# Ledger of designs, part 258: peptides against a protein of PDB entry 5EIB

Target 1, 366 residues: chain A of PDB entry 5EIB
Amino acid sequence: VDLEPGTMDSVRSGPFGQIFRPDNFVFGQSGAGNNWAKGHYTEGAELVDSVLDVVRKESESCDCLQGFQLTHSLGGGTGSGMGTLLISKIREEYPDRIMNTFSVMPSPKVSDTVVEPYNATLSVHQLVENTDETYCIDNEALYDICFRTLKLTTPTYGDLNHLVSATMSGVTTCLRFPGQLNADLRKLAVNMVPFPRLHFFMPGFAPLTSRGSQQYRALTVPELTQQMFDSKNMMAACDPRHGRYLTVAAIFRGRMSMKEVDEQMLNVQNKNSSYFVEWIPNNVKTAVCDIPPRGLKMSATFIGNSTAIQELFKRISEQFTAMFRRKAFLHWYTGEGMDEMEFTEAESNMNDLVSEYQQYQDATAD
Target 2, 366 residues: chain A of PDB entry 5EIB as posed
Amino acid sequence: VDLEPGTMDSVRSGPFGQIFRPDNFVFGQSGAGNNWAKGHYTEGAELVDSVLDVVRKESESCDCLQGFQLTHSLGGGTGSGMGTLLISKIREEYPDRIMNTFSVMPSPKVSDTVVEPYNATLSVHQLVENTDETYSIDNEALYDICFRTLKLTTPTYGDLNHLVSATMSGVTTCLRFPGQLNADLRKLAVNMVPFPRLHFFMPGFAPLTSRGSQQYRALTVPELTQQMFDSKNMMAACDPRHGRYLTVAAIFRGRMSMKEVDEQMLNVQNKNSSYFVEWIPNNVKTAVCDIPPRGLKMSATFIGNSTAIQELFKRISEQFTAMFRRKAFLHWYTGEGMDEMEFTEAESNMNDLVSEYQQYQDATAD

## One batch from the design tools (peptide; made by RFdiffusion4, then SolubleMPNN)

Design b2_p24_5_s4 (from b2_p24_5, 11 letters changed)
Fold by OpenDDE base, seed 2:
Structure b2_p24_5_s4 (fold): chain B 366 residues (1-366), chain A 24 residues (1-24)
Amino acid sequence: as target 1 above (366 residues)
Amino acid sequence: ATHKMEYHKRKPLPFSGTILPFTA
């Protein structure tokens, strides 16, 4: 789905373009112009019914519909505005199905789009209410990983999207291979989301290795475990040491000892015990899939529900507030039928989410 | 004059090659 036709041609001409049904390419003509309101209320609203017809058809063809997965960006107009409209409409029609998102958070290091803080804040408001699970893939963190860890002097969208694809492949491992922990979206939600609104995940991937160091790196379970819990490997720009993990899932892939994995996972929890809440028992889940990812002997994917994710929302909120106080570009949104109150409500709900994460960070076992 | 929001062109981050060894 896109509000621009050129994206569909790019996907169709790509190496995997033929895996998608031609009739499942739904696209507009005008684009959203990086405006959430165009995505949500005008251009996106004109296209949404055609998308829902495709969603219904594909849903009816499923032997067992678990839910929906949306991949979108929160900085743009289409992914943010139309993406959240689709989430809302799908949630309304399928209230008993899991809504899962891969939500790419904007960063000024990656994009010069001035209105990204508005689009992100308006999107987060919708994600808080209408998703069950959201993987926060932060362009700030992806850029920093590419630059600092991977030693890419000039990170590219290709480099960032490579990290995204590796992460998406990692977190979906248990859904794609039988006999694993979190074998369905609902079980993942039950294990990862102790409180309904606190469903924003910090993903991570190991191994992350620079091209110059690949030949010298032994892939071991201890090294994967250590790197997976390193703050520098988090794909959300927050430091887990500034918060507490509510829940964690670790997904190992490749031929390895389950015993060694369990020992290393216990060791990392014990070393980092101050960064876990003590009042959620058995809050770390581990899965091992014998099938490695393509091109690697082994990998580990991290999913963290951490109160430190409030740092990501605070960054967006600060940028939003600095623009909104000046009424900068508001006429672009109000001209599409939005009220200034929708901005204030979205800001409030995101600040409430930050406050909820802080409350559970500071909570002690009674 | 309907000021179109100028498409602030995302800095075209040059497409540099794959980080993980894509085995062919």
Scores: peptide ipSAE 0.009, ipTM 0.481, DockQ to the pose 0.018; fails the geometry check
Fold by OpenDDE base, seed 3:
Structure b2_p24_5_s4 (fold): chain B 366 residues (1-366), chain A 24 residues (1-24)
Amino acid sequence: as target 1 above (366 residues)
Amino acid sequence: ATHKMEYHKRKPLPFSGTILPFTA
């Protein structure tokens, strides 16, 4: 789905374009112009019914519909505005199904789009209410991984999207291999989300190795575990050491000892015990799938629900507030039928979410 | 330094973690 035709042509001409049914390419002509309100109230609203018809058709063809997975950006107008419109409409029609998102957070380090703080804040407001699980994928963190860890001198959106795809494949491993931990989206939500509004995850993937070091790196359970819990390996731009993990899931792939995995997972929890809440028992979940990803002997995927995610929301809120106080570009949004009150409501709800994360960070086992 | 990222229709650079074959 896109508000521009050129994206669909790029997907269709891509190496996997033939795996998608042609009728499932729904697209507009005008685009959103990086405006959330165009995505949500005008251009996106004109297209949403055509998307919902496809969603219904595909849902009816499912033997067991668990829920929906959306991949979108929060900085652009289509992914943010139309993406959140689709989430709300799907939630209205399928209230008992899991809504899962891979939400790409904007960063001023990688984009020149001035209105990204508005689009992100307005999107987060919708995601708080209408999603059950949101993987926060920060373009800043992805850039830093590409540059610092992968040693890419000039990271591209292709390189970032490759990290996203590796992570998406990692977190969906349990869904694709029955009998594992988090074998369905609902079990993942039950294990990862102790409080309904606190459903924003820090993803991570291991191994991440620079091309020059690939031949020298041993792929071992200790190395995967150590990299997966490294703050520099988080795909959200927050430091887990500044907060506490409410819940963690680790998904290992490949032929490895379950005993060695359990030992390393216990060791990393013990080393990082101050970064976990003590009042949620058994808050670290581990899965092992014997089937490695293609081209690797083994991998690990990290899912963290941490109160440190508030650093990401604070960054967006600060940028939002600095623009909104100046009424900068508001006429672009209000001209599409959006109320100025929706900005203040979205800002308030995001600040409430930050306060909720802080409350649970400071909570003791009384 | 604001490193402006380029959008290339090209395949990303290979790293360990590649799950999907980038068809050459």
Scores: peptide ipSAE 0.008, ipTM 0.390, DockQ to the pose 0.017; fails the geometry check
Fold by OpenDDE base, seed 1:
Structure b2_p24_5_s4 (fold): chain B 366 residues (1-366), chain A 24 residues (1-24)
Amino acid sequence: as target 1 above (366 residues)
Amino acid sequence: ATHKMEYHKRKPLPFSGTILPFTA
């Protein structure tokens, strides 16, 4: 789905374009112009019914519909505005199904789009209310991983999207292969989301290795485990050491000893015990899938629900506030039918979310 | 003349075909 036709042509002409049904390409002509309000109230609202018709058709073809997965960007107009409109409409029609998102957070390191803080804040407001689980994929963290860890001097969208794809493949492993932990979206939500609004996940993937170091790196369970808990390996730009993990899931892939995985997972929890809440019992879950990802002997994918994710929301909020106090560009949104109050409500709800994370960070076991 | 700041289309970061080393 896109409000611009050229994106769909790029997907269709890509190496995997043939895996998608031609009838499942729904696109507009005008685009959102990086405006959330165009995505949500005008251009996106004109297209949403055509998307819902496809969603219904595909849902009816499912023997067992678990839920929906949306991949979108919060900095743009289409992914943010129309994406959140779709989430709302799907939630209304399928209230008993899981809504999962892969939400790409904007960063000034990756894009000069001035209104990204507005689009992100307005999107987060919708995601808090209408999703059951959201993977926060931060372009800032992805850029920093590419530059620092992968030693890419000039990271590209291809490099960033490759990290995204590896992570998405990792977190969906349990859904795609039978007999695993979190074998369905609902079980993932139950295990990962102790509080309904606190459903924003910090993902990570291991191994991440620079081209120059690949030949010298052994892939071992201890190295994967150590890397996946490293703050520099998080795909959300927050430091887990500044917060506490509410819940964690680790998904190992490849032929490895379950015993070694359990030992290493216990060791890393014990080493980092100060960074976990003590009042949620059994808050770390581990899965092992014998099928490695393509091109790797083994991998590990991390899913963290951490109160440190508030650093990401604070960054967006600070950028939002700096613009909103000046009423900068508001006429672009109000001209599409938005009220200034919707900005204030979105800012308030994101600040409430930050406060909720802080409350649970400071909570002690009585 | 109100300069309509054309929301410049995100100049795509140059797609250097740097396949990350962990994709075969």
Scores: peptide ipSAE 0.015, ipTM 0.501, DockQ to the pose 0.018
Fold by OpenDDE base, seed 4:
Structure b2_p24_5_s4 (fold): chain B 366 residues (1-366), chain A 24 residues (1-24)
Amino acid sequence: as target 1 above (366 residues)
Amino acid sequence: ATHKMEYHKRKPLPFSGTILPFTA
């Protein structure tokens, strides 16, 4: 789905374009112009029914519909505005199904779009209410991984999207291979989301190795475990050492000792015990799938529900507040039928979410 | 005339299909 035709033409002409049904390409002509309001109330609202018709048709073809997975950006107008409209409409029609998102967070390091903080804040407000689980994929963290860890002098969207694809493949491993932990979206939510609003995840993937170091790197369970818990490996730009893990899932892939995995996972928890809440028993879950990802002997994928995710929301809130206090660019949103109150409500709800994370960070076992 | 907010999508990052070495 897109409000611009050119993205769909790129997918169709791509190496995988033929795996999608032609009728499942729903697109507009005008685009959202990086405006959430165009995505949510105007251009997106004109297209949403055509998308819902496809969603219904594909849902009816499922033997067992678990839920929905949306991949979208929060900095743009289409992914943010139309994406959140689509989530709302799907939630209304399928209230008993899991809503999962891969939400790409904006960063000034990756985009010059001035209104991204508005689009992101308005989107987060919708995601808090209408999703069950959200993977926070932060373009800032992806850029920093590409530059610092992978030693890419000029990171590209191809490089960032490759990290995203590896992570998405990792977190969906349990859904795609039988007999795993979190074998369905609902079990993932039950294991990862202790409180309904606190469903924003820090993803990570290991191994991440620069081209120059690849020949010298052993792939071992200790090295995977150490890397996936490293703050520099988080695909959300927050330091887990500044918060506490509510829940963690680790998905190992490849042929390895389950005993060694359990030992390393216990060791990392014990070394980092101050960074876990003590009042959620067995809050670290581990899965091992014998099937490695393509091109790797082994990998680990990390999913963290951490109170440190508030650093990401604070960054967006600070950027939002700096613009909103001046009413900068606001007329572009109000001109599409939005009220200034919707901005204030979205800011408030995101600040409440930050406060909720802080409350659970400071909570001790009584 | 609905002024399209032509926020020029200055995608500051080049779109190159560089395959990262972990997909070898």
Scores: peptide ipSAE 0.028, ipTM 0.571, DockQ to the pose 0.019; fails the geometry check

Design b2_p24_6_s1 (from b2_p24_6, 13 letters changed)
Fold by OpenDDE base, seed 4:
Structure b2_p24_6_s1 (fold): chain B 366 residues (1-366), chain A 24 residues (1-24)
Amino acid sequence: as target 1 above (366 residues)
Amino acid sequence: MAEKEAKEKRAKEIREEERRLRAR
């Protein structure tokens, strides 16, 4: 779904365009212009019913509908505004289904779009209320991985999207291969989300290796385990050492010993015990899938529910506040029928979320 | 004026629906 037709044409003409049904391409004629309110209240609101018709049709064709997965950008008006409208409408129609998102967080390192902090804050407000699990894919982190780890001098959107794709493939492994831990979206939510509002995940992927180093790096279970817990491998620009893990899932792919995985996972937990909450028992889950990802012998995907995710929200909040205090560009949003109070409500709810994460970070076992 | 009022009305209706959903 896009409000811009050119994006859909690019998908159709792409190497995988034929895997999608033509009737499942829903697009507008006028983009949201990086305005959340256009996506949510005007242009997106005109298109949403056509999207819901497709969603209904595809849902009826499912033998067992678990839930929905949305991939969207929180910086753009379509992904942020229309995406969150769509989440709300789907949740209204399918209240018993899991709402899962891959939410791409904006960064000034990647985009010069000045209103991205508004779009992100307004979106986070919706995601807190209307999603069951959200993978935070942070363009800040993706850029830093590309530049520092992958040694790309000029990271492209293609390079960032490659990391997104690897992460999405990793976290969905258990859903795609039967007999795994977290084999359904509901089990994932039960294992990963101890508190309903605290459903924002830090994804990570290993191996992340520069092209020049790829030939010399042995892929071992210990190395994968060490890398996936490294802050440099996180797809969210947060340091796990600045917070505590509420829950963790690790998904290993490839032919490896389950025993070796369990030993390494125990070792990394013990080594990092200060970065876990002690009051949530059995808060680390491990899965092994024998099928490696394409082009790798083995990989590990990390899903962390960490209080360190507040660093991401604080970054967005600071950027938001700096603009909102100046009343910068507010007329673009209010001109689409948005109330200025919605900015304050969204800011407040995001700050409350940060406070909730901090509360659980500081909580001790009695 | 009329177009803006129409947008404001539509936005209000959407917000009211969303608020009702969150209250469940």
Scores: peptide ipSAE 0.647, ipTM 0.953, DockQ to the pose 0.854
Fold by OpenDDE base, seed 2:
Order: sequence, then C-alpha cells, then structure tokens
Structure b2_p24_6_s1 (fold): chain B 366 residues (1-366), chain A 24 residues (1-24)
Amino acid sequence: as target 1 above (366 residues)
Amino acid sequence: MAEKEAKEKRAKEIREEERRLRAR
C-alpha cells in the first residue's frame, strides 16, 4: 500500500514483484507529502476502504488467522498517517487478532524531512493504543551500524533495508518454522509483553553483514551470544545498560548444540544480571532453529523488551517539543482537519509511556 | 472554506471512531 504510485510500480517491477497478487496492490495518486494528517484524515482516508477490502479478502482465505503484520515508516506521511489509520480500522474489525508492527523510527542522520518528529509522535500515540507488539527499528541505529560497524562511508537506503530485512527474517523465524518457541503471535505477546502498554521491542542481529560482504569468518555460539547482547548490534538507538530488560527472546539459527546455546545464554544472563529486572522470573526465552538464514551458516536474533527504549522516545519527544513550541508547520496539519490538541495528547501519551518504563526500571522485588 | 470544513468534519468523524474503539 502506498499513496504514491511510483513506489508500487518499483515493487511490482522488482525481483519479488510477482510474489504479490496484482489485486493486492493498492495505491493513491497524490501522496501524503510527509504529512501525517494527509495520511490519516484526507488522502489516506480516501484509500483505506480499498485496503480494508483486500485485508478482508485475504483474511477470509486464511485457515487460521493469527493477526496482522504491518511494516511502516513513522517519519513519512503514508507509513505514519495512513499506516496508523489502517491499524485502527483493522483493530476495530478484528479486535481478537494480534496487531504486530515493524515501525521504522526517523532520524535526522538519514532524512532531511523537517516534520518527522510530528509524524513519529502522532504515530507512537496510535501504536501505544492499537498494537500488541511493535518492533522498533531505528534509522539512527541502522545508520550507526552501517557507518561504525560495517564501515560504510556513505550508508545507502539499500544498506539500511538489508539490516531491516535480516532483522525481520530473524524475529519471524519462530512463526515460519514448526516446533519453535513463540510459534504464534499470541505466545510471543504472552512471553514478551508483561504490561500491555510496554510492547515496544528492541531487536538485534548477529552477525552484522552488508550486502556483498562474504563473512569468511565462522562465528561460534559464544561469539553470537556476545554480539547479540552488545548494544552495537541493537536496531534501536538505545543502550540496554541504561535500563533493565523486562523480557528477552533469543532466536538462534543454524546447526548448533542446544546445550552450548543454553550454557552461553545462562552465562550472558549471569554476567548482565544487573541489567535485568529481578521480579519477572524466567524472563529470557531461547529458541534454536536448525535452518540457517540464506548465505549464513548461523545467526542469532535478539528481541528485548527493555526500559532503555525510553531513550528513543525521549529523543523523539525532545525534537517534537522544539518544533511544537514554535508552532512550526502546524498549519499543514490543521489544514487537513487536525486539531492542535491532538499534538498535545500524543506528546502526553508518549511522555506517560516514558514514565511507565522508568517506574518499572526503578521497581524492586518486594 | 467548504473544502476545509469538509476535511475538519472527516477528521472529527475518524477521531470519534478511534475514541470509541479505545473505550471498548
């Protein structure tokens, strides 16, 4: 789905365009112009019914519908505005199904779009209320990985998208292969989300590889485990050492010893015990899938529900506040039918979320 | 004026639907 036809034509003409049904390509003509309000109230609102018709048709064809997975950007008007409208409409029609998102967070390091803090804040408000599980993929973290870890002089969208794809493949491993931990979206939510509003995940991946870089170095289970818990491998621009893990899932892929994985996972928890909450028992889950990713012998994917995720929301909030105090560009949003109160409500809810994470970070076992 | 009022009306309807959803 896109409000711009050119993006859809690029997907359709791409190497994987044929995997999608032609009738499932829904697109607008005018675009959202990086405006959340155009995505949510005008251009997106005119297109949403056509998307819902496709969603219904595909849902009826499912033998067992678990839920929905949305991939969207929170910086752009389509992904942010229309994406969150679509989440709301799907949640209304399918209240008993899991809403899962891969939400790409904007960064000034990657995009020059001035209004991204507004689009992100308005989107986070919707995600807090209407999603069950949200993977936070931060363009700042992706850029830093490409630049610092992969030593790419000028990271491209292709480089960032490669990391996103690897991460998405990793976190969905248990859903795609039988006999795994978190084999369905609901079990994942039960294991990862101890409190309904605290459903934002910090994903991580090891080994970090660029497109065309053949890693000749075979990684070991200890090296994978160490890299997976390294802050430099996190796809969200948060330091886990500045918070506490509420819950963790680790997904190993490839031929390896389950015993060795369990030993290394126990060792890393014991070494990092100060970075876990003490009052959630058995809050680390491990899965091993014998099927490696394409082009790798083995990998590890990390899913962390950490109170350190508040750093990401604080960054967005600070940028939002700096613009909103100046009333910068507000007329572009109000001209699409928004109320200025919606900005204040969204800011307040995101600040409440930050406060909730801090409260659980500071909580002690009674 | 008429186009702006139509947008404001549509936005209000969507917000009211979203508020009703959150209240369930």
Scores: peptide ipSAE 0.641, ipTM 0.952, DockQ to the pose 0.928
Fold by OpenDDE base, seed 3:
Structure b2_p24_6_s1 (fold): chain B 366 residues (1-366), chain A 24 residues (1-24)
Amino acid sequence: as target 1 above (366 residues)
Amino acid sequence: MAEKEAKEKRAKEIREEERRLRAR
């Protein structure tokens, strides 16, 4: 789904365009112009019913519908505005189904779109209320991984999207292969989300290796485990050392010893025990899939529910507040029928979320 | 004027639906 036809044409003409049903390509004509309110109240609202018709048709064809997965950008108008409208409409029609998102967070390092803080804040307000699981993929973290770890001098959107694709493939491994931990979206939510509003995950992937170093790197379970828990491998721009893990899942792929995985996972937990909450028992889950990802012998994917994720929301909130105090560009949103009070409601809910994460960070075992 | 009023009406309807959803 997109409000821009050109994006859909690129998907259709791409190497994988034939795997999608032509009738499942829903697109607008006018675009959202990087405006959340166009996505949510006007251009996106005109298109949403046609998307829902496709969703219904595909849902009826499912033998066992677990839930929905949305991939979207929070900086643009389509992914942010129309994406969150679609989440709301799907949640209303399918209240017993899991809503999962891969939400790409905007960064000034990657985009010059001045209204991204508005689009992100308005989107996070919707995601707090209407999703069960949200993977936070931060463009700032992706840029920093590309530059610092992968040694790319000028990271491109293609380089960032490669990391996103690797992460999405990693976190969905348990859903795609039978007999795994978290074999369904509901089990994942039960294991990862101890508090309903605190459903924002920091993903990580290993191995991350520069092209120049690939030939010299052995892939071992200890190295994957160490890199997966490294703050520099987090695809959310927060330092897990500044918070505490509520829950963690680790997904290993490839031919490896389960015993070695369990030993290394125990070792990393013991070394990092100060970065876990002590009052949630058995809060680390491990899965192993014998099928490696394409082009790798083995990989590990990290899913962390950490109170450090508040750093990401604080960054967005600070940028939002600096713009909103100046009443900058508000007429672009209100001109689409949006109420100015929705900005204040969204800001308040994001600040409440930050406060909730801080409360659980500071909580002790009774 | 009519287009603006139509946008405001549609936005209000969507907000009311979303508020009802959050109240469940």
Scores: peptide ipSAE 0.613, ipTM 0.947, DockQ to the pose 0.882
Fold by OpenDDE base, seed 5:
Structure b2_p24_6_s1 (fold): chain B 366 residues (1-366), chain A 24 residues (1-24)
Amino acid sequence: as target 1 above (366 residues)
Amino acid sequence: MAEKEAKEKRAKEIREEERRLRAR
């Protein structure tokens, strides 16, 4: 789904364009112009019913509908505005289904537009209320991984999207292969989300290797475990050492010893015990899938619910506040029928979320 | 004027629907 026809043509002409049903390509003519309100109240609102018709048709074809997965950018008007409108409409029609998102967070380092802080804040306000699980994929973290770890001198959107696809493949492993931990979206939510509003995850992937180092790297369970918990491997620009893990899931892929995985997972928890809350019992879950990812002998995917995610929301809030105090570009949003109070409500709810994460970070077992 | 009023009306309807959803 996109409000711009050119995006759909690019997907259709791409190497995998034939995987998608032609009838499932829904697109507008005018785009959102990087405006959340245009995505949510005007151009997106005119298109949303046609998207819902496709969603209904595909849902009826499912033997067992667990829920929905949305991949969107919070910086752009379509992904942010229309994406959150679509979430609201799906939640209304399917209140008993899981709403899962892969939400790409904007970064000034990888930015085409100045209004991204508005689009992101307005989107986070919707995601707090209308999603059950949100994987936070931060363009800043992706850029830093590409530059520092992968040794790419000029990271492209293609390089960033490769990391996104690897992460999405990793976190969905348990859903795609029967008999694994978190084999359904609801079990994942139960294991990962101890408090309903605190459903924002820091994903991570291992191995991350530069092209020049690939030939010299041994892939071992200890190495994967160490890298998976390294802040440099996180797809969100947060340092886990600045917070505490509420819950963790680790998903190993490839032929490996379950015993060795359990030993290494215990060792990393013990080494990092200060970065876990002590009042949530059994808050680390481990899965092993014998099927490796394409081109690798083994991998590990990390899902962390950490109070350190507040660093991401604080960054967005600071950028938002700096623009909103100046009333910069507000007329672009209000011109689409948005109320200025919606900015203040969204800012308040995101600041409340930050405060909630801080409360649970500072909580001790009584 | 008429186009702006139509946009404001649509936006209000969507916000009211979203508010009702959150109150469930």
Scores: peptide ipSAE 0.636, ipTM 0.950, DockQ to the pose 0.874

